# Designs tried in a protein design run: peptides against a protein of PDB entry 4QMF. Part 111

Target 1, 175 residues: chain A of PDB entry 4QMF
Amino acid sequence: ESSFMTLFPKYRESYLKTIWNDVTRALDKHNIACVLDLVEGSMTVKTTRKTYDPAIILKARDLIKLLARSVPFPQAVKILQDDMACDVIKIGNFVTNKERFVKRRQRLVGPNGNTLKALELLTKCYILVQGNTVSAMGPFKGLKEVRRVVEDCMKNIHPIYHIKELMIKRELAKR

## One batch from the design tools (peptide; made by RFdiffusion4, then SolubleMPNN)

Design b2_p22_8_s1 (from b2_p22_8, 6 letters changed)
Fold by OpenDDE base, seed 4:
Structure b2_p22_8_s1 (fold): chain B 175 residues (1-175), chain A 22 residues (1-22)
Amino acid sequence: as target 1 above (175 residues)
Amino acid sequence: SSDEELLKKALEELEEELKEEE
């Protein structure tokens, strides 16, 4: 039997408690067991003797990973779909200066969230910027693009350059 | 499309922001 565990920050505890029955129900459909440990601050998923799909445990792993990084359950649960992938991009180690970090992270969101919205549309991904990570869900091709934009942004390459490139590619694809 | 218009507007706003930061 396979098992995966993910730690979550304390500020997520109340939310996770609220939605855990929904998590359990979603995973029960696949005969995946799950445990929320409030003392340790962890989520665990594991296969059971009734688990028939060996790949679903990896999706369950990704589910708890996403939940730990503040992705809402209604979005995170979509990871259980066959055509959905995810990525959790660590952004906290690119810059040591806190102010510079915050500034670059804010560029990913942009004014009124327009940068983020544009990236989501162009990549066909869901994107959440939270703390020291960016969580993304969508097709593999889109996720690759998101990671590039996010990491480059933290390296002081403004997202606008990538947005322009993606827009051009999109226009060419429509022809 | 509606998405295209939204993207164009977003790009314009981002370009303005970039100019202000430079």
Scores: peptide ipSAE 0.217, ipTM 0.813, DockQ to the pose 0.690
Fold by OpenDDE base, seed 5:
Structure b2_p22_8_s1 (fold): chain B 175 residues (1-175), chain A 22 residues (1-22)
Amino acid sequence: as target 1 above (175 residues)
Amino acid sequence: SSDEELLKKALEELEEELKEEE
C-alpha cells in the first residue's frame, strides 16, 4: 500500500478544516483514505485494500499538494479526473531580491488580472499565483506552456511576448 | 467569439502597461 503526506502553512488551516469532509467524500469514491492532522499541519492520503485503481493514489497526492498551495477544493478536486494534470511551479528561487521578485510575480497577474486571464484562456489551464509557487491545472500541452511563461517571467521576460505568440498560434490554428 | 474579444482587449491593456513600466 502507498501513502503520501504534505505539509500546509498555518494560514490554510481554517479553510482545510471547512472542506475536509468534502475531500474525504471525494476520495472515498476511490477507496482512498485521508487524514487531516491539525497538530502537525499535514494532510495524508493512503491506499486501502479496497483501492481498485493503483494510479489514483498519485492523483490523491496531487490533490493534497494543490490544496496546500491555496487551490480551492472545487478546482483542486478536478485533478481526480483522468484527463486533468497539474503542475506546481516554484518561483521563489529565481530572484534573490525581494522587491524584484514581487515585481516579476505581479507581472504574471497583470493589471486587473488580465495577464493571468489571458494565459488561462490561451493554455486552457487554471492558474493560481500564490506565495513562492504557481499552481496550474489542465492539459499537458497547456501546462508546458504555462511553465515556460512563468519561468521566463521570473527571468525578466515579460509575459506579453508569450501572450502575443500564443495568440498568433491560436489564430493560425483556426484556419 | 467573446474570448477573442477579451484577449484582444487584454493585450491592448498589457501593451499600455508595458510602456508605462519602461
Scores: peptide ipSAE 0.201, ipTM 0.807, DockQ to the pose 0.673
Fold by OpenDDE base, seed 1:
Structure b2_p22_8_s1 (fold): chain B 175 residues (1-175), chain A 22 residues (1-22)
Amino acid sequence: as target 1 above (175 residues)
Amino acid sequence: SSDEELLKKALEELEEELKEEE
């Protein structure tokens, strides 16, 4: 039997308590057990003797990982679908200067969130920029593109250059 | 087509932002 545990920040506790019954119900369909530990501040998922698909535990692991990083449940639960993958990109270690970090992180969002929206459309991914991580959900190809853009942004390559490239590629693919 | 229009507008705004940062 397999189990995975993820810690979550204190500020997520209230929300996680609110949606935990929904998490339980979603995982019960796959005979995956789950535990919310408010003392430790952790979520645990584990296989049971009734778990049919042994690979579903990995998706359950990803579910709690996404929830810990502020992805809303209605979006995060989509990870249980076969065609959905995810990535949690750590961005906090690329720069030591806090102000520089904040500025570069803000570039991922852009004015009125338009940069992020454009990136989501071009990669067919859901993207959430929160704290020291960027969470993404979508096809593997799209996720690879998101990670590239995000990491390059933290390395002081503005997302616009990648967006332009992706737009050109999209136009070429339609021809 | 609607997505393309949104992307074009987003790109224009991003280009303006770059000019302001430089």
Scores: peptide ipSAE 0.212, ipTM 0.810, DockQ to the pose 0.694
Fold by OpenDDE base, seed 2:
Structure b2_p22_8_s1 (fold): chain B 175 residues (1-175), chain A 22 residues (1-22)
Amino acid sequence: as target 1 above (175 residues)
Amino acid sequence: SSDEELLKKALEELEEELKEEE
């Protein structure tokens, strides 16, 4: 039997409590057990004797990881699908200056979220910028692109550079 | 800033184009 645990920040507790029954139901379909520990501030998933697919536990691990990073349940639960992958990109350690960090993080979102939307469209990923992490869900190739853009952004390479590049690549691929 | 406005416009146009291609 396999088990995975993730910690979640205090501000996430209320939400997790509200959706935990839904988490349980979703995982029950795969005979994965789960526990929400409010004292420790953790989520745990584990295989049971009835777990048929041993690989599903890894997706369950990813589910709780995403939930801990503020991904809403209706989106996060999609990780249980075979064709869905995810990545949690830590961005908090690229820049020590708080103002610079905030500015660069904001560039990922852009005016009215247009930069983020553009990235989502170009990579076919869901992307959530929250706190010190960027969570992404989608095809593996798209996730690799997202990580590159995100990390480069934190390294002071504006996302527009990559957006333009991705646009060109997309146009060339359609021709 | 002017740059921000230009970027915004460009991204908006891009989004519209991408949406139409979907």
Scores: peptide ipSAE 0.109, ipTM 0.714, DockQ to the pose 0.057

Design b2_p22_8_s2 (from b2_p22_8, 8 letters changed)
Fold by OpenDDE base, seed 5:
Structure b2_p22_8_s2 (fold): chain B 175 residues (1-175), chain A 22 residues (1-22)
Amino acid sequence: as target 1 above (175 residues)
Amino acid sequence: SEDEKLLKEAIEQLEKELKEEE
């Protein structure tokens, strides 16, 4: 039997309490046990004797990881699907200057969220920018593209250049 | 497509904003 635990920040506590019954129900379908520890501020997932597919525990691990990083449950639970992958990209260590960090992180979102929306459409991914991480869900190809854009943005390469490149590639693929 | 139209419009807006940040 396998077990995975992740910590979550205090500001997520109220939300996690609200949706935890739904988490339990979703994981019960796969005979995965789960525990929300409000004292420690942790989520745990475990295989049981009735767990048929041992690989599902890794998806359960990803589920609680996504929830800890502010991904809402209706989106995060999709990770349990076979064709869905995720990535949590750490962005907090690319720059030391706080103002520079905030500025570059904001570029990922863009005015009215247009940059982020464009990236989501082009990569067929869900993308959430929160704190020191960017969470993404989607196909592996799309996730690879998202990570490149996100990391380059933190290295002072504006996302617009990648968006233009992806647009060109998309047009070429339609031919 | 509608998505392509939205993307083109978004790119145009982003390019304008990029110039303003410079």
Scores: peptide ipSAE 0.127, ipTM 0.768, DockQ to the pose 0.659; fails the geometry check
Fold by OpenDDE base, seed 2:
Structure b2_p22_8_s2 (fold): chain B 175 residues (1-175), chain A 22 residues (1-22)
Amino acid sequence: as target 1 above (175 residues)
Amino acid sequence: SEDEKLLKEAIEQLEKELKEEE
């Protein structure tokens, strides 16, 4: 029997309460049990005696991880699909100066969110920039690209550089 | 900036391509 637990910030509690029945229903399809602990501020997933696929618990782990990082349920629940992977990229430790951190984080989003949209399109990933983390969902190859762009951005390499590179690669891959 | 213009153009092109693939 396997179980995983993740903590969530207080500001996330209200939302999690509203969608927890949906979480439960989604996980029930795989015979994964889940618990929302409002006192501790945690989410737990665990296998049951009826869990058929032992690997699904890892996806359930990822689900609660994503939810804790503000990914909305309709998107986060897609992690349960076989072809969907995710990554939670910690960005808060690259820069000590808060203003510099905010500026670099904003570069990931760009004007009107266009930089982020371009990156999502090029990597075929969903990307959420929130707080000290960037959450991404998509194909493994795309996730690797996202992590590179995100980390480099925090290291003062503008995302446009990578976007241009990815665009060139995309053009070269066209038949 | 020039980069912003290029990005906008790129995004428009990408969106068009994705729409055509649907």
Scores: peptide ipSAE 0.071, ipTM 0.690, DockQ to the pose 0.048
Fold by OpenDDE base, seed 4:
Structure b2_p22_8_s2 (fold): chain B 175 residues (1-175), chain A 22 residues (1-22)
Amino acid sequence: as target 1 above (175 residues)
Amino acid sequence: SEDEKLLKEAIEQLEKELKEEE
């Protein structure tokens, strides 16, 4: 029997309570058990004797990880699909100065969200910038690109550089 | 495709805004 647990921040509690029945239903289809512990502030997923596919527990692990990082359930639950992968990129450790951190994090979003939108389209990923993490969902190739752009941004390399590069690559691939 | 149009528009707007900030 395999199990995974993740902690979630207090501000996420109310939302998780509202969607937990949906989480349970989604995981029940795979015979994965789940527990929401409001005292500890944790989510747990575990295999049961009826779990057919052992690999699904890893996707369940990813599901609760995404939920803990503010990804909404309708998006997060897509992780249970075979063709969907995810990444949670820690961005809080690149810069010690809070103001610099906020500025660089904001660059990922950009004016009117245009930077983020462009990056999502180019990588075919869903991307959520929240707190000290960036959560991404999509194809593995796209996720690798997202991580590079995100980490470089926190290292003071503006995302526009990578966006232009990805755009060129995309155009070349169509020909 | 529609996504390509959206992408080009987003990039164009971003470049314009960045230029204005410089």
Scores: peptide ipSAE 0.146, ipTM 0.778, DockQ to the pose 0.422; fails the geometry check
Fold by OpenDDE base, seed 1:
Structure b2_p22_8_s2 (fold): chain B 175 residues (1-175), chain A 22 residues (1-22)
Amino acid sequence: as target 1 above (175 residues)
Amino acid sequence: SEDEKLLKEAIEQLEKELKEEE
């Protein structure tokens, strides 16, 4: 039997409490057990004797990881689908200067969130920028592009450059 | 500014295309 645990920030506690029954129900379909520990501030998933697909535990691990990083349940639960992958990109270690960090992180979002939305559309990914991480869900190829854009942004390469490149590639692929 | 305008237009077009595919 396999188990995985993730810690979550205190500010997520109230939300996680409200959706935990839904988490349990979703995982029960796969005979994966789960525990919410409010004292420790952790979520745990584990296989049972009835778990049929041993690989589903890895998706369950990803589910709680996404939930810990503020991805809402209706989106996070999609990770249990076979064609859905995810990535949690740590962005807090690229720049030590707080102001510079905030500015570069904001570039990922852009005016009215348009930059992020464009990136989501072009990569066919869901993307959430929050705190020191960027959470993404989607196809593997799309996730690779997201990570590239996100990390380059933190390295002072403006996302618009990559967006334009992706747009060109998309246009060429239509021909 | 010009790039931003183009981006907005691109987003609108992409949204339209995605909606049509759904």
Scores: peptide ipSAE 0.069, ipTM 0.691, DockQ to the pose 0.047

Design b2_p22_8_s3 (from b2_p22_8, 8 letters changed)
Fold by OpenDDE base, seed 5:
Structure b2_p22_8_s3 (fold): chain B 175 residues (1-175), chain A 22 residues (1-22)
Amino acid sequence: as target 1 above (175 residues)
Amino acid sequence: MEDEKLLKEAIEELEKELEEEK
């Protein structure tokens, strides 16, 4: 039997409480048990004696990890699908200066979210920038590209350069 | 085709903003 726990920030408590029945229902289909601890501020997933596929617990682990990082449930629950992967990219340690950090993080989103939308389309990923992390969901190839763009952005390489490169690659692949 | 149009427009806007930030 396997279990995984993740802590969540206080500001997520209300939301997690509202969707927890849906989480339970989704995991019950796989005979994975789950617990929301509002006192500790934690989510736990665990296998049961009826769990048929032991590998699903790793996806359940990823589900609660994504939920803790503000990914909404209708998107996060897609991680239980076999073809869906995720990545949580820590961005808080690249820059010590807070103002510089905020500026570089904002570049990932861009004006009216256009940078982020472009990256999502080009990589076929869902991307959420929140706090000190960027959460992404999609195919492994796309996730690798997202991580590169995100980390380079925090290293002061503007996402536009990668977007242009990805567009060129996309055009070449259609030919 | 719609995605390509949206991408091109987004890039043009981003390029404009990049120049304004300089």
Scores: peptide ipSAE 0.125, ipTM 0.758, DockQ to the pose 0.655
Fold by OpenDDE base, seed 1:
Structure b2_p22_8_s3 (fold): chain B 175 residues (1-175), chain A 22 residues (1-22)
Amino acid sequence: as target 1 above (175 residues)
Amino acid sequence: MEDEKLLKEAIEELEKELEEEK
């Protein structure tokens, strides 16, 4: 039997409590057991004797990882689908200066969230910028592009440059 | 300002294309 555990920030506790029955129901369909530990501040997923697909535990691991990083349940649960992958990109270690960090992180979102929306559209990914991480869900090719744009942004390469590049590539692929 | 305008136009176009694909 396999098990995975992830810690979650205290500010997520209330939300996780409200959706945990839904988490349980979603995982029960795959015969994966789960536990929410409010004392430790952790989520655990575990295979059971009835678990048929051995790979589903890895998706369950990813589910709790996404939930810990503030991804809403209706979106996070899509990770259980075969065609869906995810990435949690740590951005907090690229810049030590807090003000510089905040400015660069804000560039990922852009005015009215337009930069983020454009990136989501071009990569066919869901993207959530929260705290010191960026969570993304989508196809592997899209996730690779998201990671590149996110990391480069933290290295002071503006996302709009990449968006323009992705748009050009998309246009060329249509021909 | 120019980049923002271009971005908005790009988003609108992309959203339209996505709706047509559905």
Scores: peptide ipSAE 0.072, ipTM 0.687, DockQ to the pose 0.047
Fold by OpenDDE base, seed 2:
Structure b2_p22_8_s3 (fold): chain B 175 residues (1-175), chain A 22 residues (1-22)
Amino acid sequence: as target 1 above (175 residues)
Amino acid sequence: MEDEKLLKEAIEELEKELEEEK
């Protein structure tokens, strides 16, 4: 039997309480047990004797990881699908200056969220910029691109550079 | 900013293309 636990910030508690029955139901379909510990501020997923696919526990691990990082349940639960992967990109350690951090993080979103939307479209990923992390869900290749853009952005390479490159690649791939 | 205008135009075109592909 395998188990995974993740901590979540206090501000997520109310939301997690609200959706936990849905989490339980989604995981029950795979015979994965789950526990929300409000005292510790943790979520745990566990295989059971009835768990048929041992690999699903890793997806359950990813589910609670995404939920802890503010990904809404209707999106996060898609991680249980076979074709979906995720990445949680830590961005808080690239820049020591808070103002510079905020500025660079904002560049990922861009005016009216258009930069983020463009990146989502080009990579076919869902992307959530929250706090010190960027959560992404989608195809593995897309996730690699997202990570590159996100990390480079935090290294002061404007996302538009990568967006232009991705757009060119997309044009070249058109049939 | 020039980059912002370019980005907006690029996004609009991209969205249009994606709609046409559906």
Scores: peptide ipSAE 0.071, ipTM 0.681, DockQ to the pose 0.050
Fold by OpenDDE base, seed 4:
Structure b2_p22_8_s3 (fold): chain B 175 residues (1-175), chain A 22 residues (1-22)
Amino acid sequence: as target 1 above (175 residues)
Amino acid sequence: MEDEKLLKEAIEELEKELEEEK
């Protein structure tokens, strides 16, 4: 039997408590057990003797990982779908200067969230910028593009350059 | 088509901001 555990920050506790019955219900459909430990601040998913697809535990692992990184349940639960993948991109280690970090992270979002929205549309991904991570959900190709843009942004390459490139590629694909 | 228009507008706005940051 396989088991995975993910720690979550204290500020997520109230939300996770609120949605945990929904998490349980979603995982029960796959005969995956789950535990919310409020003392440790952890979520655990486990296969059971009734788990039919052993690979679903990896998706369950990803589910709790996404939830720990502030992805809302209605979005995070989509990871259980076969065609949905995810990535959690650590961005906190690219820049030591806090102000520079905040500035570069903000560039991913852009004014009124327009940069992020454009990137989501072009990659067909859901993207959430939170703290020291960027969480993304979508097709593998799109996720690869998101990771490149995010990491390059933290390396001081403005997302606009990638967005323009992706836009051109999209236009060419429509012809 | 609507997404394409939105994207073009977003790009134009972002380009303006990029120029202001330089």
Scores: peptide ipSAE 0.140, ipTM 0.770, DockQ to the pose 0.639

Design b2_p22_8_s4 (from b2_p22_8, 6 letters changed)
Fold by OpenDDE base, seed 5:
Structure b2_p22_8_s4 (fold): chain B 175 residues (1-175), chain A 22 residues (1-22)
Amino acid sequence: as target 1 above (175 residues)
Amino acid sequence: SSDEELLKKALEELEKELEEEE
């Protein structure tokens, strides 16, 4: 049997408590056990003797990983679908200067969230920028594009250049 | 489509933002 555990930050505790029954219900459909430990600040998922699909535990692992990174449950639970993948991109180590980090991270969101919305539409992904990570959910092709844009942004390549490129590609694909 | 219009509008706004940052 397989098990996975992830820690979550303290500020996430209240929300996780609120939705944990829903997490349990979703995982019960696959005979995956789960535990929320408020003392340690951890989430655990585990296969049981009744687990039919051995691969579902990896999706359960991804679920708790996404939840720990502030992805809301109604979105995060979609990871249990066969056609849904995710990526958690660490962005905190690209820049040592805090002010520069914040500035570049903000570029991913853009004015009124327009940059993020454009990226989501073009990549067909859900994207959440939170703290030192960017969480994304969607098709593998889209996730690859998201990671490229995010990492390049932290390397001081403005997302607008990628957005323009993706828009051109999208237009050409419709012909 | 509505998405196409939104993308075009967003791009215009982003271009303005980029010019302001420079």
Scores: peptide ipSAE 0.206, ipTM 0.811, DockQ to the pose 0.672
Fold by OpenDDE base, seed 4:
Structure b2_p22_8_s4 (fold): chain B 175 residues (1-175), chain A 22 residues (1-22)
Amino acid sequence: as target 1 above (175 residues)
Amino acid sequence: SSDEELLKKALEELEKELEEEE
């Protein structure tokens, strides 16, 4: 039997408690067991003797990973779909200066969230910027693009350059 | 499309922001 565990920050505890029955129900459909440990601050998923799909445990792993990084359950649960992938991009180690970090992270969101919205549309991904990570869900091709934009942004390459490139590619694809 | 219009507007706003930062 396979098992995966993910730690979550304390500020997520109340939310996770609220939605855990829904998590359990979603995973039960696949005969995946799950445990929320409030003392340790962890989520665990594990296969059971009734688990028939060996790949679903990896999706369950990704589910708890996403939940730990503040992705809402209605979005995170979509990871259980066959055509959905995810990525959790660590952004906290690119810059040591806190102010510079915050500034670059804010560029990913942009004014009124327009940068983020544009990226989501162009990549066909869901994107959440939270703390020291960016969580993304969508097709593999889109996720690759998101990671590039996010990491480059933290390296002081403004997202606008990538947005322009993606827009051009999109226009060419429509022809 | 509606998405294209949104993208164009977003790009314009981002370009303006970039110019202001430079």
Scores: peptide ipSAE 0.227, ipTM 0.820, DockQ to the pose 0.693
Fold by OpenDDE base, seed 2:
Structure b2_p22_8_s4 (fold): chain B 175 residues (1-175), chain A 22 residues (1-22)
Amino acid sequence: as target 1 above (175 residues)
Amino acid sequence: SSDEELLKKALEELEKELEEEE
């Protein structure tokens, strides 16, 4: 039997409590057990004797990881699908200056979220910029692109550079 | 800033194009 645990920040507790029954139901379909520990501030997933697919536990691990990073349940639960991958990109350690960090993080979102939307469209990923992490869900190739853009952004390479590049690549692929 | 406005417009146009292609 396999088990994975993730910690979640205190501000996430209320939400996790509200959706935990849904988490349980979703995981029950795969005979994965789960526990929400409000004292420790942790989520745990574990295989049971009835777990048929041993690989599903890894997806369950990813589910709780995404939930801990503020991904809403209706989106996070999609990780249980075979064709869905995810990545949690830590961005908090790229820049020590708080103001610079905030500015660069905001560039990922852009005016009215347009930069983020463009990136989501180009990579076919869901992307959530929250706190010190960027969570992404989608195809593996798209996730690689997202990580590159995100990390480069934190390294002071504006996302527009990559967006333009991705646009060109997309146009060329359609021709 | 002017650059921000230009970027915004460009991205908006891009979004429209991408949405139409989907």
Scores: peptide ipSAE 0.111, ipTM 0.718, DockQ to the pose 0.056; fails the geometry check
Fold by OpenDDE base, seed 1:
Structure b2_p22_8_s4 (fold): chain B 175 residues (1-175), chain A 22 residues (1-22)
Amino acid sequence: as target 1 above (175 residues)
Amino acid sequence: SSDEELLKKALEELEKELEEEE
């Protein structure tokens, strides 16, 4: 039997309590057990003797990981679908200067969130910029592109250059 | 086509932002 545990920050506790019954129900369909530990501040998922698909535990692991990083449940639960993958990109270690970090992180979002929206459309991914991480959900190809853009942004390569490139590639693919 | 229009507008805004930062 396999189990995975993820810690969550204190500010997520209230929300997680609110949606935990929904998490349980979603995982019960796959005979995956789950536990919310409010004392430790952790979520645990584990296989049971009734778990049919042994690979589903990995998706359950990803589910709690996404939830810990502020992805809303209605979006996060989509990870249980076969065609959906995810990535949690750590961005907090690329720069030591806090102000520089904040500025570069803001570039990922852009004015009125337009940068992020453009990136989501071009990669066919859901993207959430929160704290020291960027959470993404979508096809593997799209996720790879998101990670590249996000990491390069933290390395002071503005997302616009990648967006332009992706737009050109999209146009070429339609021809 | 609607997505393309949104992307073009987003690009224009991003270009403007770059010009302002430089």
Scores: peptide ipSAE 0.218, ipTM 0.817, DockQ to the pose 0.693

